# Ledger of designs, part 15: peptides against a protein of PDB entry 7UQJ

Target 1, 160 residues: chain A of PDB entry 7UQJ
Amino acid sequence: PELYQNFNITPPRGVLFHGPPGTGKTLMARALAASCSSDERKITFFMRKGADILSKWVGEAERQLRLLFEEAKKHQPSIIFFDEIDGLAPVRSSKQEQIHASIVSTLLALMDGMDNRGQVIVIGATNRPDAVDPALRRPGRFDREFYFPLPDVKARFKIL

## One batch from the design tools (peptide; aimed at target 1 K56 W57 V58, target 1 (a further copy) E62)

Design b1_p10_5_s4 (made by RFdiffusion4, then SolubleMPNN; from b1_p10_5, 6 letters changed)
Fold by OpenDDE base, seed 2:
Order: sequence, then C-alpha cells, then structure tokens
Structure b1_p10_5_s4 (fold): chain B 160 residues (1-160), chain C 160 residues (1-160), chain D 160 residues (1-160), chain A 10 residues (1-10)
Amino acid sequence: as target 1 above (160 residues)
Amino acid sequence: as target 1 above (160 residues)
Amino acid sequence: as target 1 above (160 residues)
Amino acid sequence: KIPLYAVIEE
C-alpha cells in the first residue's frame, strides 16, 4: 500500500526503466528504495541481473525466480530490481530457446500472482525495451515505462 | 506533511547525501523531487552550490539563504538542495572566517525555524561529511545521512 | 586505440560534457570508464575539479596538470575527467588573471601534445560551455560536445 | 553511512 502510494503504483505493477546504458536506471531504483525507506520502514532491495539468472542458474532459473519473489514478499516492503531484464525475458520468438520461454512464463506467472495488497515493486531495467517480451509490458505487469534518455542520443553515439 | 510522508521524514529535517564525487547525489535529489511530484502536485526544486553562495554573495549570503527558504516555503512542497554543502557550512574552527560563521549560524536558524507543518525538505550533498559543521548534523537539521558509495567497479559493470 | 574505438573518438580528442547541474555528466564519464573496463583491461579514471586545481595548487597548477597527464599516460588506457572545467579554463579575456591564462595555456599544450597513439581520453564537464575557453573547443582538443539535458520533469514523472 | 534500504544482491 504505502510503498505503492509512494511510487504512485497500483499493485501488482512492475515498472520498466528503459534507456541507454549509464543513464542512471539502477541509481534511480536505489533512490526510490532509499526515498521510501525510513528508520521505521526499511525497504528491502533485491537486485538481479537478467543474464546472470539465465547463465548462473541453468535449469534452476524458474526456481530462483520463485524464491526471489517469496523472499521479496517475506521482506516486504521490497523492490525487486531486474537489471538487463531483456536478458531474462527476451521477446518471444519461434527461435527462443525453451529455457527462455519457461523463465518468461514463470516471471509472468509471478507478476500475475502478486497479491494486490503486496508491498513488492518490481522494476526492470533495460537498454532495449523492444527486446522485452510484450507480455511483460501489459497491465498488471511492467505497465509503467520510464525512459531514461541520453542527454543527447546523437551525442552519446559520438561517445560510445 | 505529504512530502515528508513520501520521504518518510519527520519535519523539519534535512537529509545529508554524502559520498564520493559522481555517485549521483544531485541526480538522486532530482529523482526524489520528480518522484514526489505529480501533475497535481509539483515539487519545486531549488538548487544552490555552497561555494557559490559564499563567493557570489559576499556580505549577502545570509540574506540569500533567508530568501531561499522563504521562496521554498512559498512554493511548497519544495526541496532545497545544497550541493557541496561543506563549502557553505564548513566545520567551525578558530580559523573560520566570520562570514562562514555567520552563514552557518543563519542556516542553523533557518533549519530550526522551519515549521513542522512545512513541506520543505533540505538536502545537503557533500563528498566530505566530516567537513560539514556538526551543528548541522543534529536532530531537526541534517539528521538523516545517506551514503552514496562508489558503485564498485564490478557492481557498476552490472549497472552498465 | 581500443578505448577510442569504444568511445568512437579519433585521438587525441577531448570530450566536453555540458548541461545543467545534476544531469549525470560525472556519472556518465564513470560509466564509460566502467563500460570500457574489463578484467583484462581496466581503465584508470582520473578526476579533477577545475576550481580545485586553481585554488589548491596556486603557483603549481601547471605542474599538477603536467603530472596528471603523465600519470594518465603511464596508466593508459585512461580517462582524465575535469569536473567544472570552466573553473580551470575560463574564457580568455583581458580581465583573465595571468594564472588562469597560464593554466589554460598549459592545458592546451597538453591536449595538443597527446600522442595520437595514446589511450588517454580527456572529458571536461561544465554547466556553462560558453564559459570554457573557445581554444579548448577546437579540433584535437574538446572537439566533441555532449549535451546533458535535464531529464524532462515530465519524463521523470513517468519514472515514478 | 547507513543505507535506508537493505540491498540483497546475488
């Protein structure tokens, strides 16, 4: 409730932070966590990298996601921050490996299964919002999207 | 009230952001301002640099501080962000110029004089929290401190 | 070579990050350093504040700049980040103090003297690009400029 | 230096 009020989020809603690398997506997520935390109410911030869940937890990624959401619920109010969520939940395609499809399906189910009274916010960060499965971007999931613009997209193409 | 509820801060309290240069202190302060702003309720963000107030407003710094707090009150809910606050309110020493002592005293009085019902948050940012006058770090002033660590190069490799 | 390839910079070129305070200029510079760093190839990040070089190293600022560039060359690939570079290299005017003129001249010479094969990137950050000596903004110096806009308050209102 | 949030990173 209060966490979602502070975020102006109707639960169970995810927030997609998207924008070029180094635009402060992770910093913002931490900021929000800090902002909503007090001496009386500490927000637990869970951070996972999408590619790490796929690579480190081969064959267990679904279980690790379930455990993550369970821990987040146990430690609510909490934020689950998925960095590089496009690495965890790539666009569904006929070429998508079964493992990716399973992980995406699990994440969808976990987001859909969140109690509306739950104080768990899910933040996904990506540089490629179009690489995120559109199913994750539906209402009740990552239905809020926040663009972290490069100061100048053209300018950064000169830097990077 | 609401601004402080959003921050879970008991007014009138300041927040000290401290950490190495380029850790996003200013970005965070702006993020918090944006976070607490809505279409109906825009937070007014005042930014001043400590050294600039000292250098640009020689002999008027106290008046400029008063005006800043008055404007912040007028435009509440508001955030006053002092960047490099150690430049405005250095540690009191026998070597401290009278002008510094006067400015520190004015800032102390302004923070103490904030109405508990006021919707003005004061954020100070510094790289050197120990260079900030300890009187500013007392309850009712900058009594909340947030460390902005350098993202571990490894942790930042995860951010980028 | 590779560092400049990663930055899409032809050496020896500086990059000017300009934009309002707290737009993430320093964070970006660090992010770029991190992005180009690997376990095998760590980029050394040197940070100096323009005003600090002037104030702390009165009469030695030129020497300190030389030493900085030497250390950066020694630890290549490296980034030299000048925060508030307008404080180090203000616009040349008849009112410019001799000390400022000397420092500007030294910085110009150091940037011009960088070997094309060097893996040293110089990044200047300022809120006032027009306050930076135009001589520093010529080809072979800070010849690339990147604007860091304020994130539209509205765009950030989406973020929360 | 106390973060207002607990960070659990794996």
Scores: peptide ipSAE 0.005, ipTM 0.307, DockQ to the pose 0.087
OpenDDE base, seeds 1, 3, 4, 5: peptide ipSAE 0.000, 0.012, 0.006, 0.000; ipTM 0.375, 0.384, 0.315, 0.357; seeds 1, 3, 4, 5 fail the geometry check

Design b1_p10_6 (made by RFdiffusion4)
Pose (drawn by RFdiffusion4):
Structure b1_p10_6 (pose): chain A 160 residues (1-160), chain B 160 residues (1-160), chain C 160 residues (1-160), chain P 10 residues (1-10)
Amino acid sequence: as target 1 above (160 residues)
Amino acid sequence: as target 1 above (160 residues)
Amino acid sequence: as target 1 above (160 residues)
Amino acid sequence: ESPRERVLEL
């Protein structure tokens, strides 16, 4: 941590996995979760699939998001993987409902808001990156974007 | 206050930060929240978002807004910051649930009934200005609209 | 009434001020209420909003509307003004609440219960006219309309 | 007390 405090830099804590289906996005997330449970320093893995937080009560989806990010603050070494994040956080439109834009606005305020979110890495896997809200694709929340392509010749050889 | 009485004008008590993502809106609100807590006279910063207002009970979201504005009047030199305010206050629509139009109407009434001395300042950052209700964006509610643009060369040089 | 009842032209049961925001609709009702700064028993003015009637309870909103109308009948020549009548009477649908829908179901029955010798006039203001419920715009209700547009050049010169 | 519920469309 002194190497990052040597400068006045904060580490990148957000990655957006994107590419065609079957290219290794969830596999890489699964390997990262299996590696986080065997290096004897507790990196807590939080798995979230799509719109797992959707509820029929008003304000319960934003409350579940606030609780997920808070429980991430309770244990500092924690990771949040959002599988199929384009179903949880679509581009905010006036035509669609307010539960969607309200979830996206809560996610924006919880990733880079007024309060610091802690040592929480946030990973989102998507097949449709341009269905993710563009304010979520900037540094401070999903700094990096890993494009997982269809494998080339050498990569197919290695996979086989 | 005599300058604002000599000319028959009321000081603006509302600001709407707007601009592209990552251009300085939450940063300015964070710098103003740190400047509120340093000097010989104290300004109270009230931070809010859509999650700690929206409730599942009838008449509880508007009661939380009223408690916020009454508590800010009690600590009279005050700032209220609403981040991602288009999620809290969308454009009123009959094709939406009534709780969003009821929040926008309560907010319009509470802003039209403030101290009328420049004591409670209300600052909102929407990232998208069109999504916010046009009744909130008129002078009397959010008087000033600060456009935080993408930086030009001298600004990029200063930021770097 | 000695003059206007000679010709049998009935005064309107409901008159609707509608227009863009900041066009002076609240000013006209405030100026008519300062024309109620006159002696008693003539042009009693009631200033209500799309809020401060609707409550947590199930009967105080409709009971309070029936009482407001009864006090309006008690002082015979009287005016009821509903500022932001889309806050009190939104569009009834299946995303609508039950307490607003019953407020509309009582306001309609109270406007049809008002007699033909027109001594209570209900003026209502809105910035979004096709967001008030369609039933109050039917004949025998809010039927005469006043459009308040943005000012032209001479009007802006007078305002300045 | 009366609760509020959201209408979900998927």

Design b1_p10_6_s1 (made by RFdiffusion4, then SolubleMPNN; from b1_p10_6, 4 letters changed)
Fold by OpenDDE base, seed 2:
Structure b1_p10_6_s1 (fold): chain B 160 residues (1-160), chain C 160 residues (1-160), chain D 160 residues (1-160), chain A 10 residues (1-10)
Amino acid sequence: as target 1 above (160 residues)
Amino acid sequence: as target 1 above (160 residues)
Amino acid sequence: as target 1 above (160 residues)
Amino acid sequence: RQVLERVLEL
């Protein structure tokens, strides 16, 4: 935190976990949330699936995102984990594109609207980093990316 | 490979992993891909979910399947893993049935159209082998089936 | 079983596994099913996802639930595991609310309609216990709740 | 993991 303020750098608000399915992205996000939780500093972990934002929140997705960010701000320090965030990516059907574009725009605005002093970290997990809107990967949003290699690549990388 | 050519037997192109969810089908497919990958022979692992083929590729699912098989052929040796392949099974709604039937038909044609010399293995994973179209389980398609028992049944089978 | 009959207590038919995603709810349900299966007494394990009941069974969800419970009764002793049972929870859209309410009502009736002598256990897993209809959490339904803490909280609770 | 933890603590 202090280091980013001294250098006029917007602290990273978002981290993108990307890699093949079953590489432990969701497990790592949980392990991080719990490792960062001490008895003195309990981190509140919020989870949403990208597919659920679209399917379960049809017509109210933007409001539910706003409520989620407000709740995360209220329960600081907090982690918001979006599993399958590529599920928010526009599908090439014109009618779905508008709905997806609106939800993505709202998520962008919420990530940009977080005060730099907020103790809210946003983690997105995807199997398709290239399906995530490039606007989400800009500085101040999901500006850090972590690749989750296959277990065997992890085994190989430990041997190198 | 050579043994199948000598006997005029079409080499099995597809393997069906079936068993209860969380039995490690996806993990095994990944472990197999990596065990088969040497430094001299890297196997390219492609993964798709059956539900994603239907939900994320509405109207372009067939084209995306063709592109997937072409890409797998280009990156030989390759494994195509279809997780939740039962998610391609027809839902009894007439309008969805046509879409599902078309996608299944395209998958059948792609599996049949693979040259016998191709180093592409297709693995389907399902929790419901009986929900997989029987046409996919015919020789030259998913003609090998592997049951993934519950972990305790694995423990019991190791005691036998 | 005998103890519950002697005390005029309705044996618990349902258990709710709740806790953050990836805490091993599904794994535990499977481990329980297999631990309860002996060579003399094979327990049949049925799994359904809440989201699949809504998305894959549109218009036939109630019938599929009835068939599931009949099949479970036929294959006694049995466990029915509903993963993501919060996926059956009503979404605030009026048209989806009626469909969800009907499916939930059918599930309630099926749980209530099981004879107390039936060797069918119903396990629901959710990441959102508060999103599960309170009517499902009443005695004779999901009347036992088990919290699945994060792995680190499990480690901490073992140290306390 | 340690790098990630440090990154999330920053």
Scores: peptide ipSAE 0.011, ipTM 0.257, DockQ to the pose 0.032
OpenDDE base, seeds 1, 3, 4, 5: peptide ipSAE 0.000, 0.006, 0.000, 0.006; ipTM 0.260, 0.243, 0.189, 0.345; seeds 1, 3, 5 fail the geometry check

Design b1_p10_6_s2 (made by RFdiffusion4, then SolubleMPNN; from b1_p10_6, 3 letters changed)
Fold by OpenDDE base, seed 2:
Structure b1_p10_6_s2 (fold): chain B 160 residues (1-160), chain C 160 residues (1-160), chain D 160 residues (1-160), chain A 10 residues (1-10)
Amino acid sequence: as target 1 above (160 residues)
Amino acid sequence: as target 1 above (160 residues)
Amino acid sequence: as target 1 above (160 residues)
Amino acid sequence: MIPLERVLEL
């Protein structure tokens, strides 16, 4: 309840952060996790990269996803942040397609298997929302999308 | 043409961003890709990490590089950004040396096989330009180098 | 001597940077490496991610750690920065526990095997210091901890 | 598409 109130977000199972790379999606997800963490209510923040999930053996990647969701459920309220979730997108290669399809299918099943009563928010970050499997963008999955615009070139010159 | 005009860079096949780590090489590459992307002309930005390329099976890493370059060619104008390209540098271990040498050789061949007419810019980012194979720094490859100085310690205290 | 004077830090073998993710731990480690690098004395900066170390075969991950420490010793004064060192923490899976335990044991042995006379500083960065094996936090290892507070939400708004 | 501004008002 409170985690969703703090986000003023009707409980999306997943939030997709998309925008030009380096727009601070990861920084924002981390900031939101921290701002929603009070002294009274620590939100457990989990972070994984899409590519790091895929670099593991197929069955181990699925197992690691399951363990991640189990651990997130155990440590509620929690946020699972998938950075570069487009890295889970099936690269159109036949042998890898099956692997990616299996991992994406596992992620879909894990997101679908989350009770709406769970205080687990999943945040996916991508530079390429159109490379993310449309099945991940369906209601009850990554059903909210936040666009991260590029800070104006003038704002970037202040960070460099 | 326009991609090169927007970069004000005589068409290098590759640009090496080097400098102390955390100087915003990745942020800058991303910023450049976005600043060169107008509403009329979207530049497709591809990003890979050197270490993520190596974590794959030797023949699959080469295949993934080929697919990346093919996809970049298909989505021209495009930028391929290799973050931590020094991660492709041969770690001096005999069995891995052959693997790294093959992957570097594949990258060299892909960069050499790019027509100068291709609107594909390759940006490599490294903290250690001297760890990058000198063959990658030759003309027609990463033949332009941009040094990212550390923002003055005083400038860093404004970001922290 | 000078590297420790520049840090004003009694020579810790390891420094743990911990704090909310995106607090610039990596940026700071990189900044410190460069601020301690004068024209007269270049500090060699090595960076590895915890997850990237684990993605390699067990015996190869250990070998890569050994090679990293040997190379750091060869290029003294040097800094080894482990980003996301909590990624080396044993994920509670029986088959991976043995692998993680072996890699952590190797890292412990390498940190213990550093002469206090070595100008090699090891910086570990984590978002979750409690996920880091307590054995890594012992004296002579990561015995100094630096907390990176979140920049005030207002300060983040200046970077976004 | 929710503007970033609404995320920042949270």
Scores: peptide ipSAE 0.000, ipTM 0.175, DockQ to the pose 0.027
OpenDDE base, seeds 1, 3, 4, 5: peptide ipSAE 0.000, 0.000, 0.000, 0.000; ipTM 0.296, 0.322, 0.304, 0.215; seeds 1, 3, 4, 5 fail the geometry check

Design b1_p10_6_s3 (made by RFdiffusion4, then SolubleMPNN; from b1_p10_6, 6 letters changed)
Fold by OpenDDE base, seed 4:
Structure b1_p10_6_s3 (fold): chain B 160 residues (1-160), chain C 160 residues (1-160), chain D 160 residues (1-160), chain A 10 residues (1-10)
Amino acid sequence: as target 1 above (160 residues)
Amino acid sequence: as target 1 above (160 residues)
Amino acid sequence: as target 1 above (160 residues)
Amino acid sequence: RILLERKIEL
């Protein structure tokens, strides 16, 4: 609800969806994209997985992030969804730490470089909020956090 | 519906399920396999992920694809489901392009080599139909495409 | 039911959830974790994917498994959930076989090294029980197997 | 509408 009111008036916001896997973070990001799309206003939804950014884009990851943000800016209003954003967290191997640090630094710079007038929302989903770089969780980046609780024992998942 | 009528009379068909992730492509492929299985006619369901074919089967991927199609032919009627088939698309690195091109070439040859009398359906699921090799989307391969729309705004996911 | 009674009195048990993907193995593992958590007894739930252990933790996978089991022992009562545990199965390439064999050997040793007095449950989910190393399926490891059937034909997927 | 009625009877 509040995210929809803010889509017309508010600066680019990073939203962190955190909580256990299978709690519907990815589904919610999609439902948000779908429900922000009216017949009059189609939202462009971009999705990337954190692990895919590192594994698929070896050496090109920074450039692909830049292109993604440029494309999102070109196709406003837009949502960039990073699934498993904790997959950008360094696997503790020294050479990968430098590559991961560079990719995270690029993402930080892209989030900071989003002009306050853009209709670009960035959603990061993680199962491990503590594995997300604290620099990404600062104001002007992923400054909003939504916890996805485990469905309580009584919650019959009626997928209606 | 039409896919079920065609299971007894029609050549091996490639079906491309495309649409945003979390739209239930994998779920639909399973529901199709389950509902094509009657008590009288059990369908053998084979599943592989495109990324797993490349990452897990480095150097053996072609052989594993051949074995998969042979096993599917042996256990007719059968469904081969490739989840994230766009994961067979080349990551733009020159050495990986050759390996990916060979694996895709093997998949093309296996789809073309399916005798029109086989009860083997191949389902490819992708979030990026444009990242699927156009050669796979030709007649006699993934010649049918099903778009999985985002759940419309009215589909209240009642997470009860 | 019986798994809950056994959480206070029984040795660390490996439970293999097997069955077709999308049968809710991951959902069930979470529902089990949530329903074993009472207000008086919070269960710590750890989750790893088999493919992530191999791909993300290249060279560090053994150490990360050891740390995971130590952390699970520290935060008892705990559940370690390995999703896609068949992703630890050797891809039949000679160099990867050695790395996979070492990681599987480490997992075997960690499961065997769990003192019978620990309140740690290990759940492995797989779509391919036959691709799980038979050594993992021995007594004292994944000694209990739960088949997740396809939703029976009577579960009418009303695709409206 | 994909109605997945999974009664997980716990």
Scores: peptide ipSAE 0.000, ipTM 0.266, DockQ to the pose 0.026
OpenDDE base, seeds 1, 2, 3, 5: peptide ipSAE 0.000, 0.000, 0.000, 0.000; ipTM 0.375, 0.261, 0.359, 0.389; seeds 1, 2, 3, 5 fail the geometry check

Design b1_p10_6_s4 (made by RFdiffusion4, then SolubleMPNN; from b1_p10_6, 5 letters changed)
Fold by OpenDDE base, seed 4:
Structure b1_p10_6_s4 (fold): chain B 160 residues (1-160), chain C 160 residues (1-160), chain D 160 residues (1-160), chain A 10 residues (1-10)
Amino acid sequence: as target 1 above (160 residues)
Amino acid sequence: as target 1 above (160 residues)
Amino acid sequence: as target 1 above (160 residues)
Amino acid sequence: RIPLYRKLEL
């Protein structure tokens, strides 16, 4: 939380955690949510998996996204954590372009529609940042990217 | 590993990490893999996601599982970590019963076929232990279950 | 990083991650370091283990601490992560009082000597917050404490 | 080869 204060950087609406699987992206998001919660100021943590938002029904994913952002806004300060966001918003180049394009477009609109004064942070986690639609990685969306490297072998030995 | 020697406990073939998402299940599995790795005795850590083992083609998931267990046996001592194992081996009662039943049956056979003397440990992680086929939770398979509770809201506050 | 901006909280000089072993403290520190690194602004992450800073030679641990803080200041923005900080800075009441007192005194002086404008964050991780010298837990040092709760006691016994 | 996932029929 604090390093961003030192940098005078407008808090991004969205943060992309990327790196090899099991580098603790999901744990970090929960711990960030936890860390920003005080006894007086509880942060509401919403967690969704990219694949779980993809319903069998066209438009249901979009509805679930809208409801999620509405709920997050209602319960602010809030963190929305999308685990495996590449499952929700894959790069458009696949032959299933229209459904994914609708979901991505909805997520883009929801992130763009977050007033900068809203206490809602969106965290996306992915193992494949290149599999996330580049439109989500633009300024005002997931404009901060955080590489979670594998704990170096030396770091692994010392964690144990 | 060493604790199993000290207690004369046959090392479980499988360990089920269960608990709410972002409770550190995947991290714990990687940390365990790293702890058991010494400079002299490197443990080979195989990580797969349940959903990533589900191929587009019937029988390919079973092939991928076989290859994974063969590779783990070849590179023993090994840990196979299945993140989101409920995605791989859901409870059989869903309308896609036959495909999931084949994958589960293959995983069961692979876990049962691990000779007790093999240095291959299987770790499954799930957010929904009740969504895992009960056949996987029987003795000789995922016979040890570990609940990863949410960091209590207070514990969340303390992680911040 | 950003949620501290939203709360107008002066970034603490030090953050204490505490909780039972294997609760993800070390991973969290690495992931925080990674999360605060952007493509434009890489954070230098220094990781040390408390026990590894303890040399057999009187004054060498103090020298290593000074060098670490100098290097962190030189490579700011920086995170210094002390894993197992209770190994470095135990409570003074143990029979090895003089050597530990020198190390603790050096760490205190280094944390106090960090100008508030310096982009150096110190993260300590411990399994035993009560084994950390209370002087380190005072405002301007490790003034934020973060409890990483166990995955349930049942989960620990079974991971073994 | 039976696809595991039915294509979302557009």
Scores: peptide ipSAE 0.026, ipTM 0.322, DockQ to the pose 0.133
OpenDDE base, seeds 1, 2, 3, 5: peptide ipSAE 0.008, 0.000, 0.000, 0.025; ipTM 0.359, 0.174, 0.266, 0.365; seeds 1, 3 fail the geometry check

Design b1_p10_7 (made by RFdiffusion4)
Pose (drawn by RFdiffusion4):
Structure b1_p10_7 (pose): chain A 160 residues (1-160), chain B 160 residues (1-160), chain C 160 residues (1-160), chain P 10 residues (1-10)
Amino acid sequence: as target 1 above (160 residues)
Amino acid sequence: as target 1 above (160 residues)
Amino acid sequence: as target 1 above (160 residues)
Amino acid sequence: SRSPRHRVLS
């Protein structure tokens, strides 16, 4: 931590995995979760699949998001993996419903809002990165974007 | 206050921050929230978003908005910041649920019934200005619109 | 009435001010209410909004609307003004609440219950006319309309 | 007495 406090830098805490299907995005997230439970320092893994938070009550989806990010604040070493984040956080449009743009706006305020979110890494895997809201693809929330390509020759050899 | 009476004008009590992502809107709101809590006279900063307003009960979201504006009038030198305000106050539509048009109508009524002395300032950052209702963007509600642009060279030099 | 009842031209049951925002619709009703700054029993003016009638309870909104209309009949020559009538009478659909739908179902029955000797006029204002319920725009209701456009050059000169 | 609000999901 003193190496990041030596400068006035904050570590990048957001990655967006993107690429074709079957290229290793969920596998990499699974290997990272298995590695986080065996290094004897507790990095808590929060698994979220698509629009797991959608509810028929008004304001319960934004409440579930606020609770997920808060429980992440309770245990500082915590990680949030959003599998298929293009179904949870689509591009905000006026044509579609307000529950979607309201979830996207709550996610924007919880990732880089007025309050600091803590040591919470946020990972999102998507096959459609241009279905993710463009305000979610900037530094401070999903700083990095790992493109997982279809494997080349040497990579196919290694996979096989 | 005599200058605002000599000329027969009312000081603007509303600002709408708007601009591309990562251009300084939440940063300016955070710097103003830190400047509210330092000096000999205290300005009270009220931070809000769509999650701690929207409720599942009939007449509870508008009651939360009224409690916010009454509490801000009580602590009279005050700032109210609504982040991602297009999620809190979208363009009113008949093809949406009634709770969003009802929040926009309550917000219009509470802004048209403020102190009329520059005591309660209301600041909102929408990242997208079109998504916000045009009734809120007229002078009398959100008087000023600060465009936070992508920085040019001298601005990028100063930021770096 | 001694003059205008000679010719059998009936006064309107519902007159709708509609136009873009900031075009002076609330000013016309405020100026007509200052033309009610005259002596009593003539042109009693009631200033209501699309809010402050609708409540948590199930009967106070319709009971208060029936009482407002009864007080309007009590003082014979009277005007009821509904500012932001899309807040009181939105479009009834299957995303609509039940309390607004019953407010529309009582406002329609009260406007059809108003007699032919027209001594209560209901003026209503909106910035979005095709967001008020279609039933109040039928004959015998809000049928005469006043469009309030943005000002032209001479009008902007007079305003300045 | 209180009444809840429901969302209409599509």

